# Peptides against a protein of PDB entry 2Q3Z, part 190

Target 1, 272 residues: chain A of PDB entry 2Q3Z
Amino acid sequence: YVLTQQGFIYQGSAKFIKNIPWNFGQFEDGILDICLILLDVNPKFLKNAGRDCSRRSSPVYVGRVVSGMVNCNDDQGVLLGRWDNNYGDGVSPMSWIGSVDILRRWKNHGCQRVKYGQCWVFAAVACTVLRCLGIPTRVVTNYNSAHDQNSNLLIEYFRNEFGEIQGDKSEMIWNFHCWVESWMTRPDLQPGYEGWQALDPTPQEKSEGTYCCGPVPVRAIKEGDLSTKYDAPFVFAEVNADVVDWIQQDDGSVHKSINRSLIVGLKISTKS
Target 2, 254 residues: chain A of PDB entry 2Q3Z as posed
Amino acid sequence: YVLTQQGFIYQGSAKFIKNIPWNFGQFQDGILDICLILLDVNPKFLKNAGRDCSRRSSPVYVGRVGSGMVNCNDDQGVLLGRWDNNYGDGVSPMSWIGSVDILRRWKNHGCQRVKYGQCWVFAAVACTVLRCLGIPTRVVTNYNSAHDSNLLIEYFRNSEMIWNFHCWVESWMTRPDLQPGYEGWQALDPTPQEKSEGTYCCGPVPVRAIKEGDLSTKYDAPFVFAEVNADVVDWIQKSINRSLIVGLKISTKS

## One batch from the design tools (peptide; made by RFdiffusion4, then SolubleMPNN)

Design b2_p27_7_s3 (from b2_p27_7, 12 letters changed)
Fold by OpenDDE base, seed 1:
Structure b2_p27_7_s3 (fold): chain B 272 residues (1-272), chain A 27 residues (1-27)
Amino acid sequence: as target 1 above (272 residues)
Amino acid sequence: MEFTMAQTVPVSEEDEEEYDKWLNENL
């Protein structure tokens, strides 16, 4: 997980799974230096350099910083996300073949945000950075990945009596979503939560005021321990949310129906 | 309808068919 520079990332849909080759390149020349720059421009360092540096021995702390810094939301992070198919003023997310070019572009342009990324690009860059920093990390793909926006562990669709979705979707399910899992101890938690920790660098929801996510023990998600920091409910929902249809009748009554056709969560962990 | 690699799942059968077609052409 630390030594592999070339790997595969899973994309597509649950019906059409595709893998693409990806150059993580964590040992290529200058990449470690770029990762250190990333740490040195993070908001916590800028606020209190001594405190930030004193905490860099913690993979929990570093993982959380990296998850926030891989996206450019709230900081001088690496990537700007875009999902509207309008990439003419940058690079299409689908054109990237590795993390190295992205990181080099970021540095070479004075730590300006690189346009553009989507989930797998964010995850791949985070994977590269974390590996550079000595944290065993892998990319994870989750098909039919839920984005719970109101922390109720549900994806809710409002439908009319004919089953047609009404209004703008407040919640969504991604065809696929990528994040990373990093191996670390969790001295900040009760015993037993060491091992793989989920970290999500794609800017989906704010955690403690910053677009970052995790680390949260994969075990906690598996066992349904939603009290576990960080962001257990959100990550849990990504893989386990139930889909609910709220069907409005002509009389104004609303009927709750469990949508069993939309199955949230098919997680694939890479061995690379 | 414009599609991208990572996107919301289609919510209608028509959109699903179009999306599947797009995936087949772009994967």
Scores: peptide ipSAE 0.424, ipTM 0.904, DockQ to the pose 0.382
Fold by OpenDDE base, seed 3:
Structure b2_p27_7_s3 (fold): chain B 272 residues (1-272), chain A 27 residues (1-27)
Amino acid sequence: as target 1 above (272 residues)
Amino acid sequence: MEFTMAQTVPVSEEDEEEYDKWLNENL
């Protein structure tokens, strides 16, 4: 996890699983220095350097900072996300083959956001940074990954009498989504939640006002402990949400139906 | 329909067929 510089990232769909090679490159020249710069430009450091530095010994604190700083939302973070196939003013997310070039570009351009990333790019860069900082980390792919926006643990579709989806999709299911799991103790929680912690650097929802997610114990998600910080309900929904169809009839009545054809969550954890 | 690597899953039969075809050709 910490020592392996090359690995694979899973992409595609539940029906069409594919892996791509990725160079994490955590031990390449200058990468550690870039990771330290990332910490030194985070909003918490800029607000109170002494307090930020005093907390850098905590992998919980560092993990949360890295989750926020890998995306450029709200701060001088590394990557700008884009999903509309318009990448002409940057680099296509599909063109990246490793984290090193991304991090070097970010630093060399004065910590200007790198264009562009999607979920696996965010996850891979976060994995590199966390490994550089001595935190065992792996990339995780979840197929049919739910994005719950209202914390009700449901993905809701509104349909007309013909079954056609109506209106803009506020909530969605990703064909796949990537995040990272990091190994750490959780002295801030009750005993038993040490081990793998989920962290998500892709800007999906705000956590305490910042686009970041986690760390949350994988055990808490598995056991359904939604009270566990950070962001347990959101991460739980990514892998366990139910899908509901609201069907409007000709007479104006609405029928609620559980959609059993869309099964949320097929998680694959990498071994390197 | 244009597809990207990470996107919302199709929810219609027609879009699902096109999506599956695209994935088969691009993965």
Scores: peptide ipSAE 0.424, ipTM 0.902, DockQ to the pose 0.381
Fold by OpenDDE base, seed 4:
Structure b2_p27_7_s3 (fold): chain B 272 residues (1-272), chain A 27 residues (1-27)
Amino acid sequence: as target 1 above (272 residues)
Amino acid sequence: MEFTMAQTVPVSEEDEEEYDKWLNENL
């Protein structure tokens, strides 16, 4: 997890799973320095450098910082996300083949956001940074990944009588989503939550005012302990949300239907 | 033994037990 510089990232859909090769390159020249720059430009460092530095011995703290800094939301982070297929003023997310070029571009352009990333790019860069900082980390792909925006553990679709989705939908299920899992102890939690911790650098929801996510124990998600910091409900929903259809009839009546055909969550964890 | 979710299911009893344990710890 720390030593592997080349790997694969899983993409596609639940019915069509594919992988791409990815160069994490955490040991390539200058990458550690870039990771340290990333830490030194994070909002917590800028606010109180001494306090930030004193906490960098904690993989929990560092993981949370990295999840926030890999995206450029709220800070001088690495990547700008874009999902609308308009990438002419940057690099298409699909064009990246590794984290090294992204990190070097970020640093070489004065820590300006790199255009553009999507989930696997965010996850891969986070994986590189965390590995570089000595935290065992893997990229995780979740097919049919839910994005719960109202914290009700449901994905709600509004449909007409013919089953067609109506209006703009804020909540959605990704065909796939990628995040990272990092191995760490959790002295800040009750015993038993050491091990893999989910972290999500894709700017989906704010956590304590910042676009970051985790770390949350994978065990907590599995056991449904939604009180566990950080962001357990959101991560839980990504892999476990139920889908509900609100079907509006022509007479204006609304029928609630549990969608059993769309199953949220098919998580793939990489070996290395 | 390390596993990945992208692998085939184990066929031996020993590997199955280890795999189940790994799944329990990682899922």
Scores: peptide ipSAE 0.119, ipTM 0.708, DockQ to the pose 0.025
Fold by OpenDDE base, seed 2:
Structure b2_p27_7_s3 (fold): chain B 272 residues (1-272), chain A 27 residues (1-27)
Amino acid sequence: as target 1 above (272 residues)
Amino acid sequence: MEFTMAQTVPVSEEDEEEYDKWLNENL
């Protein structure tokens, strides 16, 4: 989780699971220096360098900073996400084979955002950075991964009497989503939440005003303890959201139905 | 219909079939 520089990332769908090789390259020349630059350009450092530096001994703090800085939302972060298949002015997310080139491009172009990433690219870069900083980290893939936007732990679809979706989807389920899990103690929480912590560097929702997510104890998610910081409800929903259909009838009545056909969450944790 | 690697799951049967085909060809 720290020493392994090559690994696999799972992609595709629950029906079509695929893995790709990935070079994390955390020990390649200059990568640690780039990771330190990433810390030195984070908003918290720019606001108060002394305070930021004093907190870098905390993997909780560092993990949260990294989750925010791997995406370029809100800051001088590494990657710009794009999901519309228009990658001509950059590099297709599918073209990347490792984190090293991404990080080098970012640094060499004056910390300009690298175009483009999707979830596994964000996760992989975060994994590299966290490993560089001595935090044991692995990439996780979750198939049928929910994106809960309103913190109700539901994915809601509006349908007519024939089951046809009405209007644009307000919420979504990803075919797959990737994030990272990092091993750390949680002195900021009650005892028992040490261990794997979920961190999501893909810019999905803001946490405390920044596109970042976690760390949240995997145990808390497993046990349904949504009170634990950070972002437990969101991460919980990614793997456990219920799908609800709101069905409007011709008479104008609306019926709530639990969708049992679309099952959220099939998590695969990597070994390296 | 254009697809990308990470995307919203289809919710119609037609889109599902096309999506499954795309996945099978691109994975």
Scores: peptide ipSAE 0.422, ipTM 0.902, DockQ to the pose 0.379

Design b2_p27_7_s4 (from b2_p27_7, 12 letters changed)
Fold by OpenDDE base, seed 4:
Structure b2_p27_7_s4 (fold): chain B 272 residues (1-272), chain A 27 residues (1-27)
Amino acid sequence: as target 1 above (272 residues)
Amino acid sequence: MEFTNAQTVPVSDEDEEEYDKWLNENL
């Protein structure tokens, strides 16, 4: 995990899985220095440098910082997300082939946000940074990935009697979503939660006021322990949310149905 | 590249019943 600089990121859909090659490049020249700059411009360092530095021995702490700093929300982070297919003033997320160019651009432009990223770009950059910092990390792809915005572990669709979605889509299921899993002990938790921890650098929801996510034990998600820090309910929903269809008939009657035709959470975890 | 696939949503009737029970107890 730490030693692999070249890999693949899985994309596409549950029915049609694709992959792209990606250069993580965690050992390329200057990348470690850039990762250290990333840590040195994080809000916690700016608030109290001594306290931040003293905590950098903790993969839990570092993982959470990195998840927040890979996106530029709330800080001087690396990437600006964009999903509207308007990338003329930057680089299309689809154009990136590795993390190194992104990190170098960020640093070379005075830690100005790089335009643009999407989930796999965020995840890949986070993977590079975490690996560079000595934390075993892999990119994970989840097909039919839920984005629960109201923390009810449900994705709710409002439909007419013909099945057409009504109104603005606040909640959605991504055809795929990418995040990272990092291997670490969890001395801050009860015994048994060591191992893979999910971290999500894509700015989806705020955690403790910052666009970051995790680390949360993969085991906790599998076992449904939603009390486990950090962000267990959100990550759980990404892979386990139920789909609820609110069907409104022409007469104004409303029916609730759990949609079993759309299954949330086909996760692919890379082993290299 | 080696990978592992995991599906966390119930697919079988038995798994669905267990999940529904869990949902009723936790939601």
Scores: peptide ipSAE 0.131, ipTM 0.629, DockQ to the pose 0.026
Fold by OpenDDE base, seed 3:
Structure b2_p27_7_s4 (fold): chain B 272 residues (1-272), chain A 27 residues (1-27)
Amino acid sequence: as target 1 above (272 residues)
Amino acid sequence: MEFTNAQTVPVSDEDEEEYDKWLNENL
């Protein structure tokens, strides 16, 4: 999880799984230096360098910083996300084959955001950075990944009597979503939460005012401990949210129905 | 409908069938 430089990232859908090769390249020339620059331009360092540096021995702290800095939201982060198929002024997310070129472009252009990324690109870059910093990390793909926007652990659809979606669907389920899991101890938590920690660098929701997510113990998610920092409810919902249909009848009545056909969450962890 | 690599899942039967067809052909 630290030594492997090449791997695969899973994409597609639950029914049609595919993978792409990816060069993480954590040992390529200059990459470690770029990772250190990433730390040195993070908002916490800029606010108080001494305090930030004193906390870099904590993989919990560093993981959270990296989660925030891989996206360019809120800071001088690495990647700008885009999902509308308009990539003419940059590089299509689908064109990237590794993290090295992305990181080099970011650094060589004065830490300007690289255009463009999507979930697997964010995850892969985060994986590279964390591995460079000595944190065992793997990319994770979750099929039918829920994006809970209102923290109720539900994905809600409004439908008419014929099952047609009504209005603007605010919440969504991604065909797939990628994040990373990093191995670390959690001295900041009760005993037993050491091990794999989920971190999500894709800018989905703000955590304590910043687009970052985690670290949260994978164990906590499995056990349903939503009180565990950081961002347990959000990550839990990504893999376990229930889907609810609000069905409006012709008479104006509304019926709540659990959608059992759309199952949230099918997680695949990479071995490299 | 036009589909992409990363996107929201279809939530209607019609769109699901079309999406599955697209996936089968493109992924």
Scores: peptide ipSAE 0.334, ipTM 0.857, DockQ to the pose 0.340
Fold by OpenDDE base, seed 2:
Structure b2_p27_7_s4 (fold): chain B 272 residues (1-272), chain A 27 residues (1-27)
Amino acid sequence: as target 1 above (272 residues)
Amino acid sequence: MEFTNAQTVPVSDEDEEEYDKWLNENL
């Protein structure tokens, strides 16, 4: 998890699982220096360098900083996300084959955001950075991954009496989504939450005002302990949201129905 | 519909058919 520089990232859909090779390259020349620059340009360092540096011994703190800094939202982070197939002014997310080129481009252009990333690119770069900083980390893929926007643990669709979706989809389920899991102790939590912690660097929702997510114990998610910091409800929903259809009838009545056809969550953890 | 590698799952039958076609052609 720390020493492996090459691996695979799972993509596609639940029905059509595929993988791509990825060079994490955490030991390549200059990558550690770039990771340190990433820490030194984070908002917390810029606000109070002494306080930030004093907390860098905590993998919990560092993990949360990295999850925020891998995306360029809110800061001088590494990657700009884009999902509309318009990549002409940058690099297509699908063209990347490793984290090293991304990190080098970011640093060499004065910590300007690299165009473009999607979930696996964010996750892979985060994995590289965390590994480089000595935190055991792996990329995780979740098929039918829910994006809960209102923290109700539901994905809600509004439908007419014929089952047709009405209006804009406020919430979504990704065909696949990638994040990372990092191994760390959790002295800030009750005993038993040591081990794998989920971190999501893809800018989906803000946590404490920043586009970051986690760390949250994988055990807490598995056990449904949504009170566990950080961002347990969001990560829980990614893997276990219920899908609800609100069916509006012609008479104006609304019927709530559990959608049993859309099953959220099929998580695959890499062993690389 | 233009599909990307990462995208939302289709929730209509029409979109599902198009998505499945795209998956078969691109994955």
Scores: peptide ipSAE 0.261, ipTM 0.819, DockQ to the pose 0.362
Fold by OpenDDE base, seed 5:
Structure b2_p27_7_s4 (fold): chain B 272 residues (1-272), chain A 27 residues (1-27)
Amino acid sequence: as target 1 above (272 residues)
Amino acid sequence: MEFTNAQTVPVSDEDEEEYDKWLNENL
């Protein structure tokens, strides 16, 4: 989880699981220096360098900073996300084979955002950075991963009487989504939440005003303790949301139906 | 329907069948 530079990332769907090779390269020349630059351009450092540096001994603090800085939302972060299949002015997310080239491009272009990333690219870069900083980290893939936008722990679809989806889908389920889990103690929480912590660098929702997510104890998610910081309800929903169909009839009546065919969450953690 | 590596899951039976076919051929 720290020493492995070559690994695999799971992709595809719940029915068609595949993996791709990935070069994390946390020990390649210059990568540690780039990770330190990433910390030195984060908003908290720019606001108060002394305070930021004093907190870098905390994996909790560093993990949260990294989750925010791997995406370029709100800051000078590494990657710009794009999902519309229009990548002509950059690199297709599917073209990346490792984190090293991405990090080097970011640094070499004056910390300008690299085009483009999607979930596994964000997760892989975060994994590289965290490992480089000595935090045991693994990439996690969740199939049928929910994106709850209104914090109700539901994915809601609006349908007509014929079952056809109406309007734009505000909420969604990804075929797969990737994030990272990092091993750390949680002195900021009650005892028992040490261990694997989920961190999500893909810019999905804002946490305390910034596109970042976690760290949240995997144990808290497993036990349904949604009061634990950070972002427990959102991460819980990614793996446990219920799917609801709102069926509108011609007479204007609406019927609520639980969709039992769309099962959210099949999480696979890497062994390397 | 256009399919990509990472995307929203289909929510209709027709789209699901097409998506599964695409996955089988491309993944």
Scores: peptide ipSAE 0.345, ipTM 0.866, DockQ to the pose 0.357

Design b2_p27_8_s1 (from b2_p27_8, 12 letters changed)
Fold by OpenDDE base, seed 2:
Structure b2_p27_8_s1 (fold): chain B 272 residues (1-272), chain A 27 residues (1-27)
Amino acid sequence: as target 1 above (272 residues)
Amino acid sequence: SAEEEELDKKIREEVAKNPAVLQRPVS
């Protein structure tokens, strides 16, 4: 994991799995220095450098900082996300071949946000940074990945009597979503939650006021322990959310139906 | 480095054959 500079990222859909090659480049010249700059421009460092530096020995702390700093939401982070297919004022997310160019561009432009990223770009950059910092990390792809916005572990659709979706789809299921898993101990949790921890650098939801996610033990998600920090309900929902249809009838009554045709979650972890 | 440039070239050739897929909502 730490030693692999080149790899593949899984994309596409559950029915049509694809992969792209990616240069993580964690050992390329100057990349470690850029990762250190990323730490030195984080909001916690700017607020109290001594406190931030004293906590950098914790992979839990560093992982959470990196999750927040890979996106440019709330801080001088690396990437701006965009999903509307309008990339003319930047670089298309599909044009990136590795993390190195992104990180170099970010640093060389005075830590200005790089345009643009989507989930795999965020995940790949986070993977590079975490590997540079000595944290074993891999990119993970989840097909039919739920984005739960209200922390109820559901994807809710409102439908009329004809089954047509009404209003804006606030909640959604992505065809795929990427995040990272990092290997670390969890001395801040009960025993048994050491190992792979999910971290999501894509700015989907705020955690403690910042667009970051995790670390949360993969074991906790698998076992349904939603009480463990950080962001267990959100990550659980990405892979396990139930889809609920609220069907409005002609009489104004609302019927709740579990949609069993929409299966959330098919996680693939990389071996490299 | 020349090795980095050659690697980038190989990756670009692979990406050209199998372009990245944009993330999108499932309808």
Scores: peptide ipSAE 0.342, ipTM 0.850, DockQ to the pose 0.612
Fold by OpenDDE base, seed 5:
Structure b2_p27_8_s1 (fold): chain B 272 residues (1-272), chain A 27 residues (1-27)
Amino acid sequence: as target 1 above (272 residues)
Amino acid sequence: SAEEEELDKKIREEVAKNPAVLQRPVS
């Protein structure tokens, strides 16, 4: 989890599970220094350096900072996400073979965001950074991963009488989504939540005003403790959301239907 | 390093045969 530099990331779909090789490269030359730069350009450091530095002994704090800084949405973060298949002004997410080139590009261009990433790229870079910082971390893939936008633990589709999706799809289920799990104690929680913590560096929803997610105990998600910080409802929904179809008729009537064909969540954790 | 370069080469060869797939909505 800290020592392994090479690994595999699971991708594809629930029906067609595949993997890709990835070089995490946490011990390659200069990578630790880049990870420290990442911490030194985070918004909390810029606001109060002394306070930020004093909290870097906490893997909870550091994990949350890293989840926010791997994406560039609110800060000088590493990666810009793109999902529209238009990558001509950057690097296709599929072209990356490891975290090292991404981190070096980011640093060498004055901490300018690297184009482009998708979920596994975000997760892999976060994994590298967290490992560099001494936090045992693994990449996780969830198939049929829900993105709950309104925090109701549902994925809601509006459909006409023919089953066709109406309007803009605000919520969705991804074929797969990747994030990381990091091993840490949780002194900020009740006893028993030590162990694997989910962290999601892909910018999906804001947490406390920043595109970051976690850490949340994997145990809390498993047990359905949605009050557990951070972001338990969102992470819970990624793996457990129910799918609801709102079927609209021409007469203006609406029928609620539970979609039993779309089963959210099939999580695979890597062993390295 | 030469070892890192060789690893990158092997990964690139594998990715050429078995490329990464894009994240996409299922519905």
Scores: peptide ipSAE 0.450, ipTM 0.917, DockQ to the pose 0.619
Fold by OpenDDE base, seed 4:
Structure b2_p27_8_s1 (fold): chain B 272 residues (1-272), chain A 27 residues (1-27)
Amino acid sequence: as target 1 above (272 residues)
Amino acid sequence: SAEEEELDKKIREEVAKNPAVLQRPVS
């Protein structure tokens, strides 16, 4: 995990799984220095450098900081996300082949956000950074990945009488979504939650006021322990949400229907 | 490094044949 600089990232859909090669490049020249800069520009460091530095021995703390700093939301983070297929003023997410160029661009432009990323780009950069910082990390892909916005473990669609989705799609299911899993102990939790921890650097929902996610024990998600910090309900929903259709009838009545055809979650963990 | 450049070249060649896929809503 830490030593592997090359790998594959899974993409596509549950029925049509694809992968792309990626150069994580955690040992490339200057990359560790850039990762340290990333820590030194994080809001917690800027607020209280001594406190931030004293906590950098904790992979839990560092993982959470990195998940927030890989996106440019709320801070001087690395990447700006974009999903509207309009990338003319930047670099298409599909153009990236590794984390090194992204990190170098970020640093060389005065920690200005790099345009643009999608989930796998965020995840891959986070993976590089975490590996640089000595945290064993892998990219994970989840097919039919839910984005629950209200923490009710449901994906809710509002539909007309013809089944057409109405209004702005706030909640959705992605064909795929990528995040990272990092290996760490969890001394901040009850015993038994050591091991792989999910972290999500893609800016989806705020956690404690910042666009970050995790770390949350993969075991907790698997066992349905939603009380575990951090962000267990959100990560659980990504892989396990139920889908509900609210169908508005012509008479103005609303019918609730459980959508059993949309199966959320098919997680693939990489070996590196 | 030269090794990095060679790797990047190989990756680019592969991606040219098999490009990355954008995320999209499934429904």
Scores: peptide ipSAE 0.453, ipTM 0.917, DockQ to the pose 0.598; fails the geometry check
Fold by OpenDDE base, seed 3:
Structure b2_p27_8_s1 (fold): chain B 272 residues (1-272), chain A 27 residues (1-27)
Amino acid sequence: as target 1 above (272 residues)
Amino acid sequence: SAEEEELDKKIREEVAKNPAVLQRPVS
């Protein structure tokens, strides 16, 4: 989890699982220095360097900072996400073969955001950075990954009598989504929540005003402890949300139906 | 390094045969 520089990232769909090779490159020349720069340009450091530095011994703190800084939302972060298939003014997310080129480009352009990333790119870069900082980290893929935007643990669709989705989807399910899990103790929580912690660097929802997510104990998600910081309800919904259809009939009546065909969550963890 | 370049080459060759896929919404 710390020493492996190459690996695979799972992609595709639940029915058609695939993987791609990825060079994490955490030990390549200059990468550690870039990771330190990433810490030194984070908003918390810029606000109060002494306080930020004093907290860098905490993998909980560092993990949360890295989650926020891998995306360029709210800060001088590394990657700009894009999902509309218009990548002509940058690099297609599919073109990346490793984290090193991304990090070097970011640093060499004065910490300007790199175009473009999607979930696996964010996750892979976060994995590299966290490993550089000595935090055991792996990339995780979740198939049929829910994005709950209203914290109700549901994905709700409006459908006509023919089952066709009406209007814009306010909430959605991704065919796949990637984030990272990092191994750390949780002295800030009750005993038993040490171990794997989920962190998500893809900008999906704001946590405490910043596009970041976690760390949250994988155990807490498994046990349904949604009170556990950070962002337990959101991460829980990614893997466990129920899907509800609001079906409008021709007579104007609306019927609530549980969609049993859309099963949210199929998580695969990498071994490195 | 030469080793890093060789690794990158191998990855590129693999990606050319089996490219990454974009995220997309499901039904």
Scores: peptide ipSAE 0.451, ipTM 0.915, DockQ to the pose 0.629

